# Designs tried in a protein design run: peptides against a protein of PDB entry 5EIB. Part 247

Target 1, 366 residues: chain A of PDB entry 5EIB
Amino acid sequence: VDLEPGTMDSVRSGPFGQIFRPDNFVFGQSGAGNNWAKGHYTEGAELVDSVLDVVRKESESCDCLQGFQLTHSLGGGTGSGMGTLLISKIREEYPDRIMNTFSVMPSPKVSDTVVEPYNATLSVHQLVENTDETYCIDNEALYDICFRTLKLTTPTYGDLNHLVSATMSGVTTCLRFPGQLNADLRKLAVNMVPFPRLHFFMPGFAPLTSRGSQQYRALTVPELTQQMFDSKNMMAACDPRHGRYLTVAAIFRGRMSMKEVDEQMLNVQNKNSSYFVEWIPNNVKTAVCDIPPRGLKMSATFIGNSTAIQELFKRISEQFTAMFRRKAFLHWYTGEGMDEMEFTEAESNMNDLVSEYQQYQDATAD
Target 2, 366 residues: chain A of PDB entry 5EIB as posed
Amino acid sequence: VDLEPGTMDSVRSGPFGQIFRPDNFVFGQSGAGNNWAKGHYTEGAELVDSVLDVVRKESESCDCLQGFQLTHSLGGGTGSGMGTLLISKIREEYPDRIMNTFSVMPSPKVSDTVVEPYNATLSVHQLVENTDETYSIDNEALYDICFRTLKLTTPTYGDLNHLVSATMSGVTTCLRFPGQLNADLRKLAVNMVPFPRLHFFMPGFAPLTSRGSQQYRALTVPELTQQMFDSKNMMAACDPRHGRYLTVAAIFRGRMSMKEVDEQMLNVQNKNSSYFVEWIPNNVKTAVCDIPPRGLKMSATFIGNSTAIQELFKRISEQFTAMFRRKAFLHWYTGEGMDEMEFTEAESNMNDLVSEYQQYQDATAD

## One batch from the design tools (peptide; made by RFdiffusion4, then SolubleMPNN)

Design b2_p23_8_s2 (from b2_p23_8, 10 letters changed)
Fold by OpenDDE base, seed 5:
Structure b2_p23_8_s2 (fold): chain B 366 residues (1-366), chain A 23 residues (1-23)
Amino acid sequence: as target 1 above (366 residues)
Amino acid sequence: GSSIIRLAVGGTGNAMYMAYLEY
């Protein structure tokens, strides 16, 4: 789905264009122009019913619909505005189904779009209310991983997308292969989301190795486990050491000893015990899938629900506040029918979210 | 069986999903 037809043309002409049904391509004539309001209230609103018709058709073909997965960016107008509109409309129509998103967080290091803080803040406001689980893919973190860990001098969108694809593949492993931990979206939500509003995850993927070091790196369970819990390996620009894990899931792929995995997972928890809340029992879940990812003997994917995620929201909030105080570009949004009050509501809700994370970070066992 | 409906929205969203399928 896109408000710009060019994206759909690229998808259709791409290597997988043939796997999609022609009627499942929904696109508009006019883009959102990086304006959340265009995506949410005007251009996107004109297209949303067509998308919902497709969703309804697909849902009718499902014997047991678990829920929805949406991939989008929070910096762009279409992904952020129309994406969150779709989430809202789908939630209204399917309130008992799980809403899962992979949401790309904007970064000044990657994009020069000045209104990204508005789009992101307005989007987060919607995600807090209308999603059950959101994987935060932070362009800031992706860029840093590419630059520091992968030793790429000038990271490209292709490089970033590679990290995203690996992460998405990893976190969906349990959904794609029966008999694993978190075999469905509901179970994942139960295991990962102890508090409904605190459903934003920090993903990570191991191994991440520079091309120059690939030949010298042994893929072992201890190494995967260590890298997976390394702050530098997080796909969200947050340091877990600045917060506490509410819940964690680790998904190992490849042929490995379950015993060794359990031992290493226990070791890493013990070493990092100060970074876990003690009042949520059994808050670390581990799964092993025998099928390795393509091109790797083994991998580990990390899903963390950490109070450290507030760092990401604080960053966005600071950028938002700086721009909003100046009333910069507000007329672009209000001109699309948006009320300025929605900006303050979104800001307030995001600040409340930060406060909630901090509250649970500071909570102790009675 | 149990199913998940997947949506890709916007340029980045579509790029992410396509990359995911290739992985």
Scores: peptide ipSAE 0.581, ipTM 0.943, DockQ to the pose 0.897
Fold by OpenDDE base, seed 3:
Structure b2_p23_8_s2 (fold): chain B 366 residues (1-366), chain A 23 residues (1-23)
Amino acid sequence: as target 1 above (366 residues)
Amino acid sequence: GSSIIRLAVGGTGNAMYMAYLEY
C-alpha cells in the first residue's frame, strides 16, 4: 500500500511481484509529502476504504486469523499517517485480533526531513492506543550498527533494510515454524507485554559482523548470546543499561544444543540481573528453531521490553517540543484538516508513556 | 490454519517487507 503509484509498480515488477494478488495492490495518485496529516486525514483517508476492503477479503479467506502485521516508518507521511489510520480502522473492525507493527523511528542521521518529529509523535500516539506489540526499529540505531559494527563508511537504506529484514525474520521465526514459545501473536503478547500500554520492544540480532571479519568469526552459542544482549546490537536507540527489562525473549536459529542455549541464557541473565525487574518471575523466554536463517549457520534474535525504551520517546519528544513551541510548519498539518489539539494530545500521551516506564523502572517487589 | 495478514505501508514499509521476503 502506498499513496505513490510508483512504489506499487516497483513491487509488482520486482522478484516477488508474482506472489501477490493483483487486487492486493492498493495505491493512490498523490503522495503524502512527508505530512502525517495528508496520510491520515486527506490522501490516505481517500484510499483507506479500498485497503480495508482488501483486508476484509483476506480475513474472510483465513481459517483462523491471528491478527495483523504492519510495516511502516513513523517519519514519513504515508507510512506514519496512513499506516496509523489503517491500524486504527483495523482495530475498530477487528478488536479481538492482535495488531503487530514493525515501526521505523526517524533519525537526523539518516534523514533531514524537518517534520519527522511531528510525524513520529503523532504516530506514537496512535500506536500506544491501537497496537498490541510494536517493534521499535530506530534508524539511528541501525545507522550506528552499520557504521560502527558493520564498518560501512556510508550506510544506505539498503544496508538498514538488511538489518530490518534479519530482525523481522528472527522475531517471526516462532510464528512460522513449530515451537512452543510464542507460537502465535497472542502468546507473544502474553509473554512480552505485562502492561498493555508498555508494548514497545527493542529488537536485536546476532551475528552482526563486518564483511571483512566474517571469514574469521566462529558462530557459537556463547558468542550469539553475548552479542544479542550487547547494547550495541540493539536496533532501538536506547541503552538497556539505563533501564530494566520487564520481559525478554530470545529466538535462536540453527543446529545447536538446547542445553547449551539454556546454560548461556542463564549465565547472561545472572550477569545482567541488575538490569531485570525482580518482581516479574520467569520474564525471560527462550526458543530454538533448528532451521537456520538464509546464509547463516546460526543466529539469535533478541526481543526486549525495557524501560530504557523511554530514551527513544524522550528523544522524539524533545525534538517535537522544540518545533511545536515555535509552531513551526503547523499550517501544513492544520491545512489538511487536522486539529492542533491533536498535537498536544499526542505529546501528552507520549510523555505519559515515558512516565509509566519510569514508574515501573523504579518499582520494587512488595 | 492460523494466519497473519501482513500490510506494508509506504515506501519504507514496502521496502522492509520486500527485504523480509528475500531473507
Scores: peptide ipSAE 0.587, ipTM 0.943, DockQ to the pose 0.894
Fold by OpenDDE base, seed 2:
Parts: C-alpha cells; structure tokens; sequence
Structure b2_p23_8_s2 (fold): chain B 366 residues (1-366), chain A 23 residues (1-23)
C-alpha cells in the first residue's frame, strides 16, 4: 500500500512481485508529501476504503485470523498518517484480533525531513491506543549499529533495511515454525505485555553482520547470549541499563543445546538482576528453533519490554516541543483539516506513556 | 489454518517488507 504509484511499481518489478495478487496492490496517485495529515485525513482517507476491501477479502479467506502485521515508518506521511489510519480502521472492524506493527522511528541522523517529529508524535498517539504489539525499530539505533559495530562510514538505507530484515525474521521465527513458544500473536502479547499501554518492544539481534559479508564468525551460545543483551545490539536508541525489563523473550536459531541455552539465559538474568523488575515472575521466555537463519549457523533475537524505552519517546517529545512551540509548519497540517488540539493531545498521551514507564520502573514488590 | 494478514504501508514500509521476504 502506498499513496505513490512508484513504490508499487518497484514491488511488482522486484524479485517477489509475482507472488502477490495484482488486486492486493493498492496505491494512490498523489502521495502524502511527508505530511501525516495528508496521509490520515485527505489523500490516505480517499484510499483507505480500497485497502479495507482487500483486507476484508483476505480475512474472509482465513479459517482462523490471528491478526495483522503492519510495517511502516513514523517519519513519512504515508507510513505514519495512512498507516495509523489503517490501524485505527482495522482495529475498529476487527477488535478481537491482534494488531502487530514494525514501526520505524525517525532520527535526525538519518533523515533531514523537518516535520518528522510531528509525524512521529501523532503516530505514537495512535499506536498507544490501537496496537497490541509494536516493535520499535529506531533509525538512530540502526545508524549507530552500522557506524560503530559494522564500521560503515556512511550507512545507507540498504544497510538499515538489512538489519531490519534480520530482526523481523528473528522475531517472527516462532510464528513461522509451529510448536514453539509464542507460536501465535496472542500468546506473544500475553507473555510480553503485562500492561496494555506498555506494548512497545526493543528488539535486538546477534550476530550483527554486514550485508554481503562472507565471513560469518560462528558464535557460541554464551557469546550470542551476551551480545543480544548488550545495549550496543539494541535496535531502539535506549540503554536498558537506564531502566528495567518488564518482560523479555529470546529466540535462538540453529542447532544448539537447549540445556546450554537455558543455562546461559539463567546466568545472564542473574548477572543483570538489577535490570529486571522483581514483581513480575517468570518474565523471561526462551525459544529455540533448530532452523538457522540464511547464511548463519546460529543466531539470537532479543525482544525486550523495557522501561528504558521512555528515552526514545522523550527524544521524540523534545523534538516535537521545540517545533510546536514555534508553530513551525503547523499550517501544513491545519490546512488538511487538523486542529492544533490534536497535537496537544498526542503530546500529552506520549508524555503520559513516559510517566507510566517511569512509574513501573520505580515500583517495588508488594 | 491460523493466518496473519500483512500490510506494508509507504515507501519504507514496503522496502522493509521486501527486505524481510528476501532474508
């Protein structure tokens, strides 16, 4: 789905273009111009019914629909505005189904689009209310990984997308291979989301390798375990050491000893016990899949629900506030039918979310 | 069977999904 036809042409001409039904390509003609309001209220609103028709058709063909997975950015007008519109409309029509998103967070290090803080804040407001599980893919974190860990002097979007693809593959492993922990979206939500509003996940992946690198170092289970809990491997720009994990899931892939995995997972928890809340029992879940990822003998994917993620939202909030106080570019949004009050409400909700994370970070066992 | 409907929205969203399929 895109408001720009060029994106759909690229998908159709790509290596997987033939696997999609032509009717499942829905696109507009004008684009959103990086404006959330155009995506949400005008251009996107004109296209949303066509998308919903396709969704309905697909849902009717499912014997048991678990839910939805949406990939989008929060900085762009289409991904943020139309994406959150779709999330809202789908939630309304399918209230009993899980809404899962991979949401790319904007960063000044990656994009110079000045209105990204508006788009992100307005989107987060929608995600808080209308998603059950959101993987926060932070462009800042991805950039830092590429630059510092992968030693790429000038990270490209291709480099970032490689990390995203590895992470997405990792976190969906249990969904793709039956008989494992978190085998469905509902089970994942139960295990990972102790409080409904606190459903934003910090993903991580090990080993971190550059795209096209032929030298895959075979890592051991202890090394994988250590790396996936390392703050440098987190794909959200927050430091887990500044908060506490509410819940954690670890997904190991490859031929390895489950006993060894369990031992190493226990060890890492014990060593880092201060970074876990003590009042949520059994808050770390581990899965092992015997099928390794492409090109690797073994990998580990990390999913963390951490109160440290408030750092991400604080960053966005600070950028938002700096622009909003100056009323910078507001006319682009109000001209599409938005009220300034919607900006204030979105900011308030995000600040409330930050406060909630802090509250649970400071909470003690009763 | 149990199914998940997947949506890719916008340029980045579509690029992410395509990269995911290639992985």
Amino acid sequence: as target 1 above (366 residues)
Amino acid sequence: GSSIIRLAVGGTGNAMYMAYLEY
Scores: peptide ipSAE 0.578, ipTM 0.941, DockQ to the pose 0.944
Fold by OpenDDE base, seed 1:
Structure b2_p23_8_s2 (fold): chain B 366 residues (1-366), chain A 23 residues (1-23)
Amino acid sequence: as target 1 above (366 residues)
Amino acid sequence: GSSIIRLAVGGTGNAMYMAYLEY
């Protein structure tokens, strides 16, 4: 789905274009112009019914619909504005189904779009209310991984997307292969989301190895486990050491000993015990899938619900505030039918979210 | 069986989803 026809043409002409039904390609004509309001209230609103028709059709073809998975960016107008509109509408129509998103967070290091803080803040406001599970993919973190860890001099969007794809594959492993931990979206939510509003996840992936070192590094369970919990491997630009994990899931892929995995997971938890809340028992879940990812003997994917993720939202909030105080570009949004009050409400809700994370970070067991 | 409906919205969303399918 896109408000720009060119994206759909690219998908259709791509290597997987034939796997999609023609009716599942829904696109607009005018684009969103990096404006959340165009995506949410005008251009996107004109297209949303067409998308919902497709969703209904697909839902009817499912024997047992677990829920929805949406991939979008929060910095762009279409992904942020129309994406959150779709989430809202789908939630209204399917209130008993799980809404899962992979949401790309904007970064000044990667994007030249000046209004990204507005789009992101307005989007987060919607995600807090209308999603059950949101994987935060921070472009800043991805860029840093590419540059520092993968030793890419000039990371491209392709490089970033490769990391995202690996992570997405990892976190969905349990959903795709039966008999695993978190075998469905609802179970994942139960295990990962102790508080409904605190459903933003920090993903991580191991191994992250530069091309020059890949040939010389043996992948072992201990190494994967250590890397998975390393702050440098997190795909959200926050340091887990600055907060506390509410819940964690680790998904291992490849042929390995379950016993060894359990031992290493226990060791890493003990080593990092200060970074976990003590009042949520059994808050670390581990799964092992015998099927390795393509091109790797083994991998480990990390899902963390950490209070440290507030750093990401604080960054966005600070950028938002700086722009909003100046009323920079505000007329672009108000001209699409938005009220300034919606900006204030979105900012307030995001700040409340930050405060909630901080509250639970500071909470102690009685 | 249990199914998940997947949506990709916007340029980045679509690019990510396509990369995911290739992985």
Scores: peptide ipSAE 0.584, ipTM 0.943, DockQ to the pose 0.885

Design b2_p23_8_s3 (from b2_p23_8, 10 letters changed)
Fold by OpenDDE base, seed 2:
Structure b2_p23_8_s3 (fold): chain B 366 residues (1-366), chain A 23 residues (1-23)
Amino acid sequence: as target 1 above (366 residues)
Amino acid sequence: GTSIITLAVGGTGNAMHLAYLEY
C-alpha cells in the first residue's frame, strides 16, 4: 500500500516482487507529503476503502485467520498516517484478531524531515490503543549497527531494510514452523505482554558481522547468545541496562544442541539478572528451529519487552514538545482537518506510557 | 492452516521503504 505509484514499481521490480499478488497492490497518486494528517484524514482516507476491500478478500480466503501484521514507518505521512488509519479500521472490523506491527521509528541521522516528531507521536498514540504487539525498529539503531558493526561507511535504506528483513524473518519463525514456542500471535502476546499497554518490543538479530570479517567468524551458540543480549545489538535506540526486562523471547535457528542453547540462555540470564524484573516468573522463553535462515548456518533473534524502551518514547516526546510549543508547522495538520487537541491527547498518552514503564521498572516483589 | 495477513504500508517517509520476508 502506498500513496505514490513510484514505490510500488520499485517493489514490483524488486527480487521479491513476484511474491505479492498483482491485485494486492493498492496505490494513490498524490502522496502524503510527510504529513500524518494527509495520510490519516485526506489522501489516506480516500484510499483506505480500497485497501480494506483487499483485506476482506484475503481474509475470506483464509481457513483460520489469526491476525494481521503491518509494516510501516512512523516518520513519513503514508506509513504513519495511513498505516495507523488502516490499523484502526482493521481493529474495528476484526476486534478478535491480533494486530502486530513492525514500526520503524524516525531518526535525524537518516532523515531531514522536520515534522517526524509529530508523525511519530500521533502514530504511537494509535499503536498504544490499537495494536497487541509492536516491534520498535529504530532507524537510529539500525544506522548505528550498519555503521559500527557492519562497517558500512554510508548506510543506505537498502542496508537498513536488510536488517529489518532479517529481524522480521527471525521473529516470525515460530509462526511459520509448526510445533514451535509462540506458534501463534496470541500465544506470543500472552508470553511477551504482561500488561496490555506495554506491548512495545526491542528486537535484535545475531549474527551481525561485517562483510570483511564474516569469513573469519565462527558461529557458535555462546557467541549468538552474547551478541543478541548486547546493548549494541538492539534495533531500538535504547540501552536495556537502563531498564529491566519484563519478558524476553529468544529464537534460535539452525542445527544446534538444545542443551547448549538452554545452558547459554541460563548463563546469560544469570549474568544479567539485575536487568530482569524478579516478580514475573518464567519471563524468558527460548525456541529452537532446526531450519537456518538463508545464507547462515545459525542465527538467533531477540525479542525484548524492556522498560528501557521508555527512552525511545522520551526522545520522541522531547522533540515533539519542542516543536509543538512553537506551533511549528501545525497549520499543515490542522489544514487537513485535525484538531490541536489530537496532538495534546497523543502527547499525554505517550507520557502516560513512559510513566507506566517507569512504575514497573521501580516495582519490587512484595 | 492458520494464516496471517501482512500489510506493507510505504511512502516517501524517512524510514524503511521495503521489508522482505525471507521464507
Scores: peptide ipSAE 0.384, ipTM 0.791, DockQ to the pose 0.576
Fold by OpenDDE base, seed 4:
Structure b2_p23_8_s3 (fold): chain B 366 residues (1-366), chain A 23 residues (1-23)
Amino acid sequence: as target 1 above (366 residues)
Amino acid sequence: GTSIITLAVGGTGNAMHLAYLEY
């Protein structure tokens, strides 16, 4: 659907003015049928050139292109297969630009699609090599937040998307509004990614609120800080207490005291000192934006590069292995021109990533 | 000014992007 030029101009002139939206939503005409191989090798490959033409046109219209952001699901065939194809092609054409993704991780609690572990594993293999920053939005975590924290009996995709939108708005605050910290994607990557392959982030948001819920209580800076570091506020289904933070960024929004923020951030770091690596100095960064999010007086958004993220990858790997050992559904992928060896390579690379996280988790200061 | 190009890929990707813009 071509968005009318008027809507693009409104977005360009608005608070999102630095985020250029491609004119075309990339919908595969027939959908990839939840098959990564269809998205990556066949249907997606037929469409990728047309998308790249739009990307080139938009890139040429930019005075200074920082990079790209991609939103996609790793469980769906189009988002996973075609999404990762686009990432690889864009990286080839724009090797000096930052590639940022918001990647939704599949969950059996949310989707009945059996092949999601294949799509996710194949996607992670691509993301490890071709992205600079990946925000892990775990459907498992989103569902648990909606069900347990927000007490929604039957969470909807609308409820999940509301949490995602709040998180995305929070993490991009410093990119949209001038601030001292993380003013661009490259600076964020430098601060958050100490090792090139370890660029998968655990986002968190406070306060947790559903669409249409009235906030009866205004949160304070201490409450925001405490909630932001709470495992229940994480949008990735891993417990940060089971690992160590390599790096952290905290983005506060609203009118608040910088002094109070700094004091509370120091307090929470001291309380959680055992969950940080000691060999990365000044690994916690804090930003404050005076502009609150819509409908809130204040918020805090958390970006964590934690070795605990390996729990997410282990979950996917276990599900993958359970199916792959029996060669279940492989004919749907090989029939689209995919080699079975790519499954083994993807599994191996994800297991290597897990091992790397564990290595740095166990590392001590010399 | 510095610019970021956002791509929304697939049903979920598009839904995320739309929700983000409304937020």
Scores: peptide ipSAE 0.524, ipTM 0.925, DockQ to the pose 0.605
Fold by OpenDDE base, seed 1:
Structure b2_p23_8_s3 (fold): chain B 366 residues (1-366), chain A 23 residues (1-23)
Amino acid sequence: as target 1 above (366 residues)
Amino acid sequence: GTSIITLAVGGTGNAMHLAYLEY
């Protein structure tokens, strides 16, 4: 789905264009111009019914629909505005289905779009209310991984998207292969989301290896486990050491010993015990799938529900506040029918979310 | 089987290439 036709043409002409049904390509003509309000209230609102028709058709063709998975950016007007509109509308129509999102967080290191803090804040407000699970993929973290870990001198969007894709493949492994832990979206939500509003995850992926060192690196369960819990490999720009894990899931792929995985997971959990809440029992879940990812012998994907994620929201909030105090570009949003009060409400809700994370970070066992 | 419907919502500026489909 896009408000601009050009991206759709690129997907159609791409190597994977044939895997999509032609009628499942829904696109607008005018774009959102990096404006959340255009995506949510005007341009996106004109297109949303067409998308919902496709969703209904696909839903009817499913034997057993678990839920929905949406990928979008929070910095752009289409992904943020129209994406959250779709989430809202789908939630209304399918209230008993799980809504899962992969939400790309904006970063000044990657994008020059000045209104990203508005788009992100307005989007987070919607995600808090209308999603069951949100994987936070921070462009800043992705850039840092590409530059520092992968030794890419000039990371491209292609490089960032490769990391996103690897992570998405990892976190959906249990959903795609039967008999695994968290085999459905609902079970994942039950295991990962102890509090309904605190459903924002920090993903991580291992192995992350530079092209120059890849040939010399042994892929072992201990190395994967160690790297997966390393703060430098988190795809959200927050340090887990500054917070506490509420819940964790680790998904291993490839031929490996379950016993070795369990031992290494226990070891890493013990090493990092200070970074877990003590009042949620059995808050680390591990799955092993015998099917490796393409091009790797083995991998490990990390899903963390950590109170440290508040650092990401604080960053966005600070940028939002600085811009909103100046009323910079506000007329672009109000001109699309948005009320200034909606900005204040979104800011307030995001700050409340931060406060909730902090509350549970500071909580002790009774 | 159980199904999940995937939606990709993008714009030209931050086009997430659904490279996810490669896996």
Scores: peptide ipSAE 0.387, ipTM 0.795, DockQ to the pose 0.666
Fold by OpenDDE base, seed 5:
Structure b2_p23_8_s3 (fold): chain B 366 residues (1-366), chain A 23 residues (1-23)
Amino acid sequence: as target 1 above (366 residues)
Amino acid sequence: GTSIITLAVGGTGNAMHLAYLEY
């Protein structure tokens, strides 16, 4: 789905264009211009019914629909505005189905537009209310991984997308291979989301290895486990050491010993015990899939529900507040039919979310 | 079997979806 046809043409002409049904391409003629309000209230609103028709058709073809997944950017007008509109409309029509998102967070390091803080804040406001699970993919974190860990001097959009793809593949492993931990979206939500509003995850992937070191690196379960819990490997730009894990899932792929995995997972939990809440029992889940990812002997994917995610929201909130106080570019949004009150509501809801994370971070077992 | 419907929205979203399918 896009508000511009050019992106769709690129997808269709690409190596994977044939994977998608032609009828499942829905696109507009006028883009959102990096404006959330255009995506949500005007241009996106004109296209949303066409998308919903496709969704209904696909839903009817399913024997048992678990739910929906949406991939989008929170910095751009289409991904943020139209994406959240779709989430809202799908939630209204399918209230008993799980809504899962992969949400790319904007960063000044990889910024395309000045109004990203508005788009992100307005999007998060929608995600808090209308999603069950949100994987936070932070462009800042991706850039830092590419630069520091992968030793790429000039990270490209392609490099960032590679990390996103690896992460998406990892977190969906249990959904794609029956019989594993979190084999469905609902089970994942039950295991990962102890509090409904606190459903924003920090994903991570291992191995992350520079091209120059790949030939020398032996992939072992201990190394995967260590790297997976390393703060530098988080795909969200927050330090888990500044918060506490509410829940964790670790997904191993490849031929390995379950015993060794269990031992290493126990060891890493013990080493990091101060970074877990003590009042949620059995809050670390581990799965092993015998099928390795393409090109790797083994991998591990991390999903963390951490109170440290508040750092990401604080960053966005600070940028939002600085712009909003100056009323910078507000007329671009209000001119599309958006009420200025929605800015204040979105800001307030994000601040409430931060406060909720902090509350559980400070909570102790009585 | 159980099904999940996946939507890719916007240029970045589409790129992520394509990249996901490569894996």
Scores: peptide ipSAE 0.376, ipTM 0.792, DockQ to the pose 0.897

